# Peptides against a protein of PDB entry 7AE7, part 129

Target 1, 321 residues: chain A of PDB entry 7AE7
Amino acid sequence: KVYKDLREFLEVLEQEGQLIRVKEEVNPEPDIAAAGRAAANLGKNQPAVFFEKIKGYKYSVVTNVHGSWQNHALMLGLDKNTSTKDQFYELNRRWDKFPVPPNVVKREAAPCKENVIDKDINLFEILPLYRINEQDGGFYISKASVVTADPEYPDDFNKLNVGTYRIQVKDRDRVGIQALAMHDIAVQLEKAEAENKPLPIAITIGNNPLVTFMASTPVGYNQNEYEFVGALQDGVPMDIVKSDLYDHLYVPAGSEVVLEGHIIPRVRTVEGPFGEFPGSYSGARLQCEVKIDRITHRTNPIFENLYLGIPWTEIDYLMAL

## One batch from the design tools (peptide; made by RFdiffusion4, then SolubleMPNN)

Design b2_p18_6_s2 (from b2_p18_6, 7 letters changed)
Fold by OpenDDE base, seed 1:
Structure b2_p18_6_s2 (fold): chain B 321 residues (1-321), chain A 18 residues (1-18)
Amino acid sequence: as target 1 above (321 residues)
Amino acid sequence: PEWTVNTEAPPVPVPEPL
């Protein structure tokens, strides 16, 4: 099976007994993190946890979407009981199908374009933000697929980067982003900052699970993650759409939320601490800052966020494949 | 386990002066 969006995947997870639905209103803290930890204690077959109602927020949260080998098998459209070995075999077989170019859909055909916010931007109205770990220095967006391009080659689709980065919410319309020197975004940012120009960015949340997987998987600077998503879909192209602000940035057509904006050139602000791994916080540091200029979102957007807890965590699965 | 602060993560490069 191929998934167009997060919703189609969550439906399969629920059908396969790999999703727990929490229908009672929860507090953002500590209940989301506590329920995630409780789900992790269910053993190796860790389900996703879907929170329908969060106190003080309008929309839902889902966590631990990639949190088990069963969920990874289902992501590949395999039987949930497919062995890790057979999952790796199938992943490698499909990887050889690269490149599978995406379909560029029209704006009116993209679910991520159902709603627009272009003024009075407030991330707290769209995302049920919470501290993932008790000692986090703020609210994190931890499963975003971040789209950037080479500012010298904006029309080179092979240089379009889709990556996962640590993102702290700084204000209603600002986020900190960790652009490490080893990431393609850092190369692109360096070029923009050399000219004192903003780097265009689209932060996409709640995607097709293979987009999230590929955004966490290192590829070559001249390789497009969307073309690997098509390969991992066994040769079925994924659907992408142009961003509203930038003709050269393409986002997943099915994204729950798209934050369009720019990295502010030559600005560094304090970000962190964040509990990246169980028992380990990365300290507070000077990081890049993104201004959010436009939001597009699906009606009743689902905030997909990372589960962090005891190993194996969702991040361990995303890095293990 | 007590959470430890990892100070070893690489800093984001500071842009060179214009």
Scores: peptide ipSAE 0.138, ipTM 0.674, DockQ to the pose 0.028; fails the geometry check
Fold by OpenDDE base, seed 5:
Structure b2_p18_6_s2 (fold): chain B 321 residues (1-321), chain A 18 residues (1-18)
Amino acid sequence: as target 1 above (321 residues)
Amino acid sequence: PEWTVNTEAPPVPVPEPL
């Protein structure tokens, strides 16, 4: 099976008994993180956790979407009981199908374009933001697929980067982003900052699970993550749509939320701390700042965020593939 | 190029109750 969006995947997870739905209103803190920890205690078959109602927020949160081998099997459209060995075999077999170019869909066909916010931007109205860890220095968007391009080669689709970066919410319309030298975004940012230009960015939240997987998987600078998504879909292209602000940025057509904006050139602000691993906090650092200029979102957008809890966190599964 | 370093951690925004 191939998934167009997060919702189709969550439906399958629920059908397969790999999603817990929390229907009761929860406090964003500490209940989301606590419920995630409780789900992690269910053993090897850790489900996703979907929070329908969050106090003080309009929309829902889902966590631990990639948080088990069963969820990874289902992501690949395999039987949930597919062995890790057979999952790796399928991953390798499908990887050799690269490149599988995405379909560029019309704006009207892209669910991520159902709603637009272009003024009075407030991330808190769209995303049920919470501290993932008790000692976090703020609210994090920890599972976004961030789209950037090479500013020297903006029309080179092979240089379009889709990566996962630590993003701290700084204000209603500003986020800090951790662009380390090992990230492809850092190469692109360096080029933009050399000219004192903003780097165009699209921060996409709540995607097809293979987009999130590929955004977390290192690939070559001249390899497009969307073309690997198509490969991992066994040769079925994924659907992408042009961003609203930038002709050269393409986002997953099914994204729950798309934050379009720019990295402010030559600005660094304090970001962190963040509990990247249980008992380990990355200290405060000077990081890039993104101004959000436009939001597009699905009706009733789902905030997908990373579960960080007891060992075998969602990141441990994402890194184990 | 002058780099602007802001060492002030912005206050964590508190969601206003909707």
Scores: peptide ipSAE 0.000, ipTM 0.308, DockQ to the pose 0.857
Fold by OpenDDE base, seed 2:
Structure b2_p18_6_s2 (fold): chain B 321 residues (1-321), chain A 18 residues (1-18)
Amino acid sequence: as target 1 above (321 residues)
Amino acid sequence: PEWTVNTEAPPVPVPEPL
């Protein structure tokens, strides 16, 4: 089985008994994090948790999408009871199919283009934002696939980077991003900042689960994550579409929300703290700032966000493969 | 270099609405 988007995967998770649907209206805090902790206490077969109604917001949240070995098996289109060993063997077998180039679809064929917001940008109108951890310094977007290019080689598709970064919401149209020196985005940003130029960025939310998996997996600087997604789809290409603002940035055609903007050159603002692990907070420091200039989104967009509950976080599963 | 403030950041060209 191959998935075009997050919605097709959530349907399979629900059919397989690996998704809990919360139909009652919840408070963003503390109910989302509390329900995630309750789901984590169900043992090793942790389901995704889908919140249909959130007080003060229009749209839904899903958490813990990658939060179990059963969900990882289903992501690979395997039986949910496939052993971790057999999942690893199948992952390696499919990895040898790299590269599998994506299909570039027309704008009219891309679900992420159904709606556009190009004025009066307010992230709180499209994303049901909440604190993931009680002591977080703000609201975080923790499961985005962030698209950037090499500003020296913008047309080199092999240097198009799709990565997962810590993103704090700073204002209605501003986010802080943690670009560490070890990340490919830091190399691209250094080149842009040397010339005092903005770095174009697309922050994509609610993707095909293999896009989110590959964005969390370190690859070579000259390797495109979308070509690995096609390999992990057993040789079936994924669908991508050109961004609205930038000819050289391509986003997943099925993304629930796409935040298009730029990293402001040579600006650093306070970001954090954030609870990366249960009982462990990374301190506040000066980080890059992104301005959001345009949003495209599916009708009734689903906000996919990371679950950081005890004893196993969703990050433990994303990093353990 | 660790830059904290850019006073001369160029605006990003917004393409005309399609």
Scores: peptide ipSAE 0.007, ipTM 0.402, DockQ to the pose 0.120
Fold by OpenDDE base, seed 3:
Structure b2_p18_6_s2 (fold): chain B 321 residues (1-321), chain A 18 residues (1-18)
Amino acid sequence: as target 1 above (321 residues)
Amino acid sequence: PEWTVNTEAPPVPVPEPL
C-alpha cells in the first residue's frame, strides 16, 4: 500500500485498530498529552490518537502516528504484525531503489493548495497549538517536514533538503527553528547569512508518513529525501508541488498545512525550554527566527504533532530503522 | 557579521478563541 497523504494513512491505521478517535471535546492542555500517555500505556502496540474537537480551536490534532512498530509496518504497507527484522529487511530492499524521482503535480491538483492565507496570518487559526509538556516555554510544531534549498545551487534538486527540526511558535506569523550545525539546513543557512540574505523556507505539516520518516532520517547533502520516499514506496514516485512563493522549493502535494516564509538572516531569538524527553528539558537557547509570509492548507487541516511518551517516544520509532 | 540577538524571552502566545 502507498499513501498519498496523512489522511490515507490515518484511514488504514483506523481500519487496523491502530488509531483511537477521541470524539468528545478536549482541552488542549492537559488532555491531549494525557490521552497520548494513556495510549502509550496500552503496551507495545501504541495507537495513534486523533482528537476531533479541541476547545477554542476549529481543527483536529493527531498524535503518535509513528508511535509503534505496527504503525511502522503499516507505513511500509506491510502487515501490522510484521516483525521488526522483516521490516528492516524490506526497508533495505526498497532503499536500494533510490533514486525514485517524484512527480511534480500542477497546483490545481495539489490538496495542500485548497486554501490560501497571504494576509493577516495567524498560526492559531490554522493549528490547534498546545504545550506538549506542562513546563514547555511555548507551543511546538515537532513533526514538520521543513523544506529548504542551497542558495548557491537553488536549481539543484539533489540539494533540496527536507528535514525535521524543533519549531517553537513565537507570534502569529513567526516561529523559532532549531538548526544545528549537523543539519543540512545549517549549511544552507550559513550561505544565506554570509550574504545577509533571507533563506526561503517551507514548513510542511501533516504529510505522507514516509515523508515524515525520511525528513527524520539523515541522508547525504546531495541526496533528495523525496527520491528516497519513492524508493520506500517500492518504486512509486511521490507527488510534490511548487511552493507558492518560491519556484525552487517543492512541497508534498498532500500536506495538511504549508507555512511558506523565510529565515531572517543574522537574527537569533530565545527559544525553549522544551521537554525533549520524559523528565528532561532542554534549556532556553538562541535560535533562528522564521517569518511566515503565506499559508496554504487543506480544508479542515489535521495538525500532526509529535507524541513524547514513555517508555518510547514517537521519535524513537522514526529513527530506529 | 553583526548578529541581532534578542535575549528577552518572548511572551508565550495565547490562542485567541476562534
Scores: peptide ipSAE 0.007, ipTM 0.354, DockQ to the pose 0.855

Design b2_p18_6_s3 (from b2_p18_6, 6 letters changed)
Fold by OpenDDE base, seed 1:
Structure b2_p18_6_s3 (fold): chain B 321 residues (1-321), chain A 18 residues (1-18)
Amino acid sequence: as target 1 above (321 residues)
Amino acid sequence: PEWRVDTEARPVPVPEPL
């Protein structure tokens, strides 16, 4: 099976008994993290946890979407009981299909374009933001697929990067992003900052699960993650759409939320601490700042976010193959 | 080198289940 979006995947997870719906109103803290940890602690068959109602917010959260080998098998469109070994063999078999170029869909055909916010941007109105762990220095977007391009080669689709970076919410329309020197985004940012120019960015949330997987998987600087998504879909292209602000940035057509903006050149602000994947906090540090200039979103957008802590958590499954 | 306010690794508290 191939998924167009997060919603089709969540439907399959629910059908397979790999999704729990919490229908009662929860507090954003500590309830979301508590349920994420509880799901992770099952050790096997860990379900996604879907929160329909969050106190003080309009929209839903889902966590632990990739949080098990069963969910990982289902992401690959395999039987949920497919062994880790057989998942690995199937992943490798499909990897050899690279490149599978994506389909560029029209704006009108892209679900991520159903709604637009272009003024008075407030991330808290669109995302049910919370601290993932109690001692986090703020609210985090932990499972975004972040789209950037080479500012010297904006039309080179092979240099379009889709990566996962920790993102702290800093204001209604600002986020901090961790661009480490080993990440492709940091190479692209260095080129922009050399010229004192903004780096165009699209932060995409709630994607086709293979987009999230590939955004978390290191590839070469001249390799496009979307072309690997098509390979991992066994040769079925994924659907992408042009961003609203930038002709050279393409986002998943099915994204729940797209935050379009720019990395502010030569600005660094305090970000962190954050509870990292080993189960320890990293310290607070100076990091890049993104201004959000436009939001597009699906009606009733689902905030897909990662719970992480002492292994094994969802991030360990995202990085395991 | 990235300037850090705090470089100490602290254990992440495990939230209690719902």
Scores: peptide ipSAE 0.023, ipTM 0.530, DockQ to the pose 0.064
Fold by OpenDDE base, seed 5:
Structure b2_p18_6_s3 (fold): chain B 321 residues (1-321), chain A 18 residues (1-18)
Amino acid sequence: as target 1 above (321 residues)
Amino acid sequence: PEWRVDTEARPVPVPEPL
């Protein structure tokens, strides 16, 4: 089984009994984190939690999507009862299929292009933002697949990076991003900042689960994560589409939300604290700032966000293989 | 070296389950 988007995966999770649908209105805090923690505490068969109604917001949230070995098996299109060992063997077998180049679809064929916001951008109108943990310094987008390119080689598709970074919402149209020196985005940002140029960026939310998995998996600087997604799809190419603002950035065609913008050169603003994967807070630090210039989104976009806390949580399953 | 995010030794509060 291959998934085109998050929605096809959520449908399978629900069919397999690996998704809880919360139909009652919840408070963004603490209810989302409380339900994520309750799901994680099951110890096995931990379901995704889909919140249909969030007080003060128009759209839905889903969390804990990768939050179990069962969900991880289903992500690979395997039986949910596939052992961790057999999942590992299958992942390695598929990894050897790299590269599997993606299909570039037309703009009109990409679900992420259903709606456009190009003025008066307000992230709070599109994303049901909340603190994942009570002492977080703000609202985090913690499960985005962030697309950047090499400013020196913008047309080199092998240098197109798709990574997962913690992103704090700073304003209606601004986010802080943690670009650590070990990440490929930091190399690309250094090149842009050397010339005092913006780094083009597309922050994609609510993806095909293998895109999210590969964006959280370190690969070589000259290896494209989308070509690994095709490998992990057992040789079936994934669908990508050109970004609206940038000819050299490609986003997953099925993304629920795409935030297109730029990292502001040589600007650093306070970001954090954030409750991290070890179950402890990172301190507040000066981090990069992104201006959002355009949003494209599916109708009734689903905000996929990470549930994390004291291990084991969703991030531990994303990083365990 | 595990490239651990430079975390403060402050534990993340565990919300009470609903």
Scores: peptide ipSAE 0.015, ipTM 0.506, DockQ to the pose 0.044
Fold by OpenDDE base, seed 4:
Structure b2_p18_6_s3 (fold): chain B 321 residues (1-321), chain A 18 residues (1-18)
Amino acid sequence: as target 1 above (321 residues)
Amino acid sequence: PEWRVDTEARPVPVPEPL
């Protein structure tokens, strides 16, 4: 099976008994983290946890979507009981199908374009933001697929990067992004900052599960993650759509939320601390800032976010293959 | 994930079960 969006995947997770719906109102803290940790602690068959009602917010959160070998098998469109070995073999077999170019769909056909916010931007009105762990320095977006291009080669689709970066919410319309020197985004940012130019960015949230997987998987600088998504879909192209602000940025057509904006050149502000994958905090660092200039979103957008802490959690399953 | 970095020795608190 191939998934067009997060919603089709969540439907399968629910059908397969790999999703828990929390229908009662929860507190953003500590309830989301507590449920994420409890789900991770099951050791096997760890379900996604879908929070339908969050106190103080309008929209829903889903966590632990990739949080098990069963969910990973289902992501690959396999039987949920497919062995880790067979998942690995199938992943490698599909990897060799690279490149599988995506389909560019029209704006009118892209669910991520259902609603637009281009003024008075407030991330808190769209995303039920919370601290993932109690000592986090702020609210984090931990499962975004971030789209950037090479500013010297903006029309080179092979240099279009779709990565996962640690994102701290800084204001209603600003986020801090951790772009380290080893990240492809940092190479692109260095080129933009040399010219004192903004780097165009699209932060996409709530994607089809293979986009999220590939955004978390390092590829070559001249390889496009969307072409790997098509490979991992066993040769079925994924659907992408042009961003609203930038002709050279393409986002998944089915994204729940797209934050379009720019990395502010030569600005660094304090970001962190954040509870990381080893079960320890990374310290506060000077990191880049993104200005959000436009939001597009699906009606009733689902905030997909990751719980992480002491292994094994969702992030360890995203990296295990 | 690309954003993984070296971490401090300070442990992340374990959330209490609901």
Scores: peptide ipSAE 0.138, ipTM 0.633, DockQ to the pose 0.046
Fold by OpenDDE base, seed 3:
Structure b2_p18_6_s3 (fold): chain B 321 residues (1-321), chain A 18 residues (1-18)
Amino acid sequence: as target 1 above (321 residues)
Amino acid sequence: PEWRVDTEARPVPVPEPL
């Protein structure tokens, strides 16, 4: 099984008994985090948790999408009871199919383009934002696949980076992004900031689960994460579409939300704290700031966000392969 | 190159009830 988007994966998770649907209205705090913790307490077979109604918001949240080995097997289109060993062997077998170039689809064929917001940007109207942890310094977007390119080689598709970074909401149209020196985005940002230029960025939310997996998996600077997604789809290309603002940035065609904008050059603002691990907060730091200039989104967009609960969180499954 | 360092705590936007 290959998934075009998050929705096709959530449908399979629900069919396989790997998704809990919360139909009652919840408070964003503390109920989302509390329900995530309750799901984690169900043992090793942790389901995704889908919140249909969130007080004060129009749209839904899903969390813990990658939160179990069963969900990981299903992501690979395997039987949910496939052993971790057999999942690893299949992952490696598919990895050898790299590169599998993506299909560039027309704008009209891309679900992420169903709606456009190009003025009066307000992230709170599109994303049901909440504190993941009680002591977080703000609202975090923790499962975004962030698309950037090399400013010196914008047309080199092999240098197109799709990564996962810690993102704090700072204003209606502003986010802080943690770009560490070890990240490919930091190389690209350094080049832009050397010239005092903005770095074009597309922050994509609610993707095909293999896009999220590859965005969390380090690859070579001259390797495209989308070409690995095609490999992990057993040689089926994924669908990408041009961003609206930038000819050189391609986003997953099925993204629930795409935040298009730029990293403001040579600006650092306070970001954090964030509870990266249970009982551990990373301190506040000076981080990059992104201005959001355009949003595209699917009708009734699903906000996919990371579950941070008991040890063996969703991060541990994303990094354990 | 002059870097702008903003160390002022910006208030975290509170979701307005929609």
Scores: peptide ipSAE 0.010, ipTM 0.386, DockQ to the pose 0.842

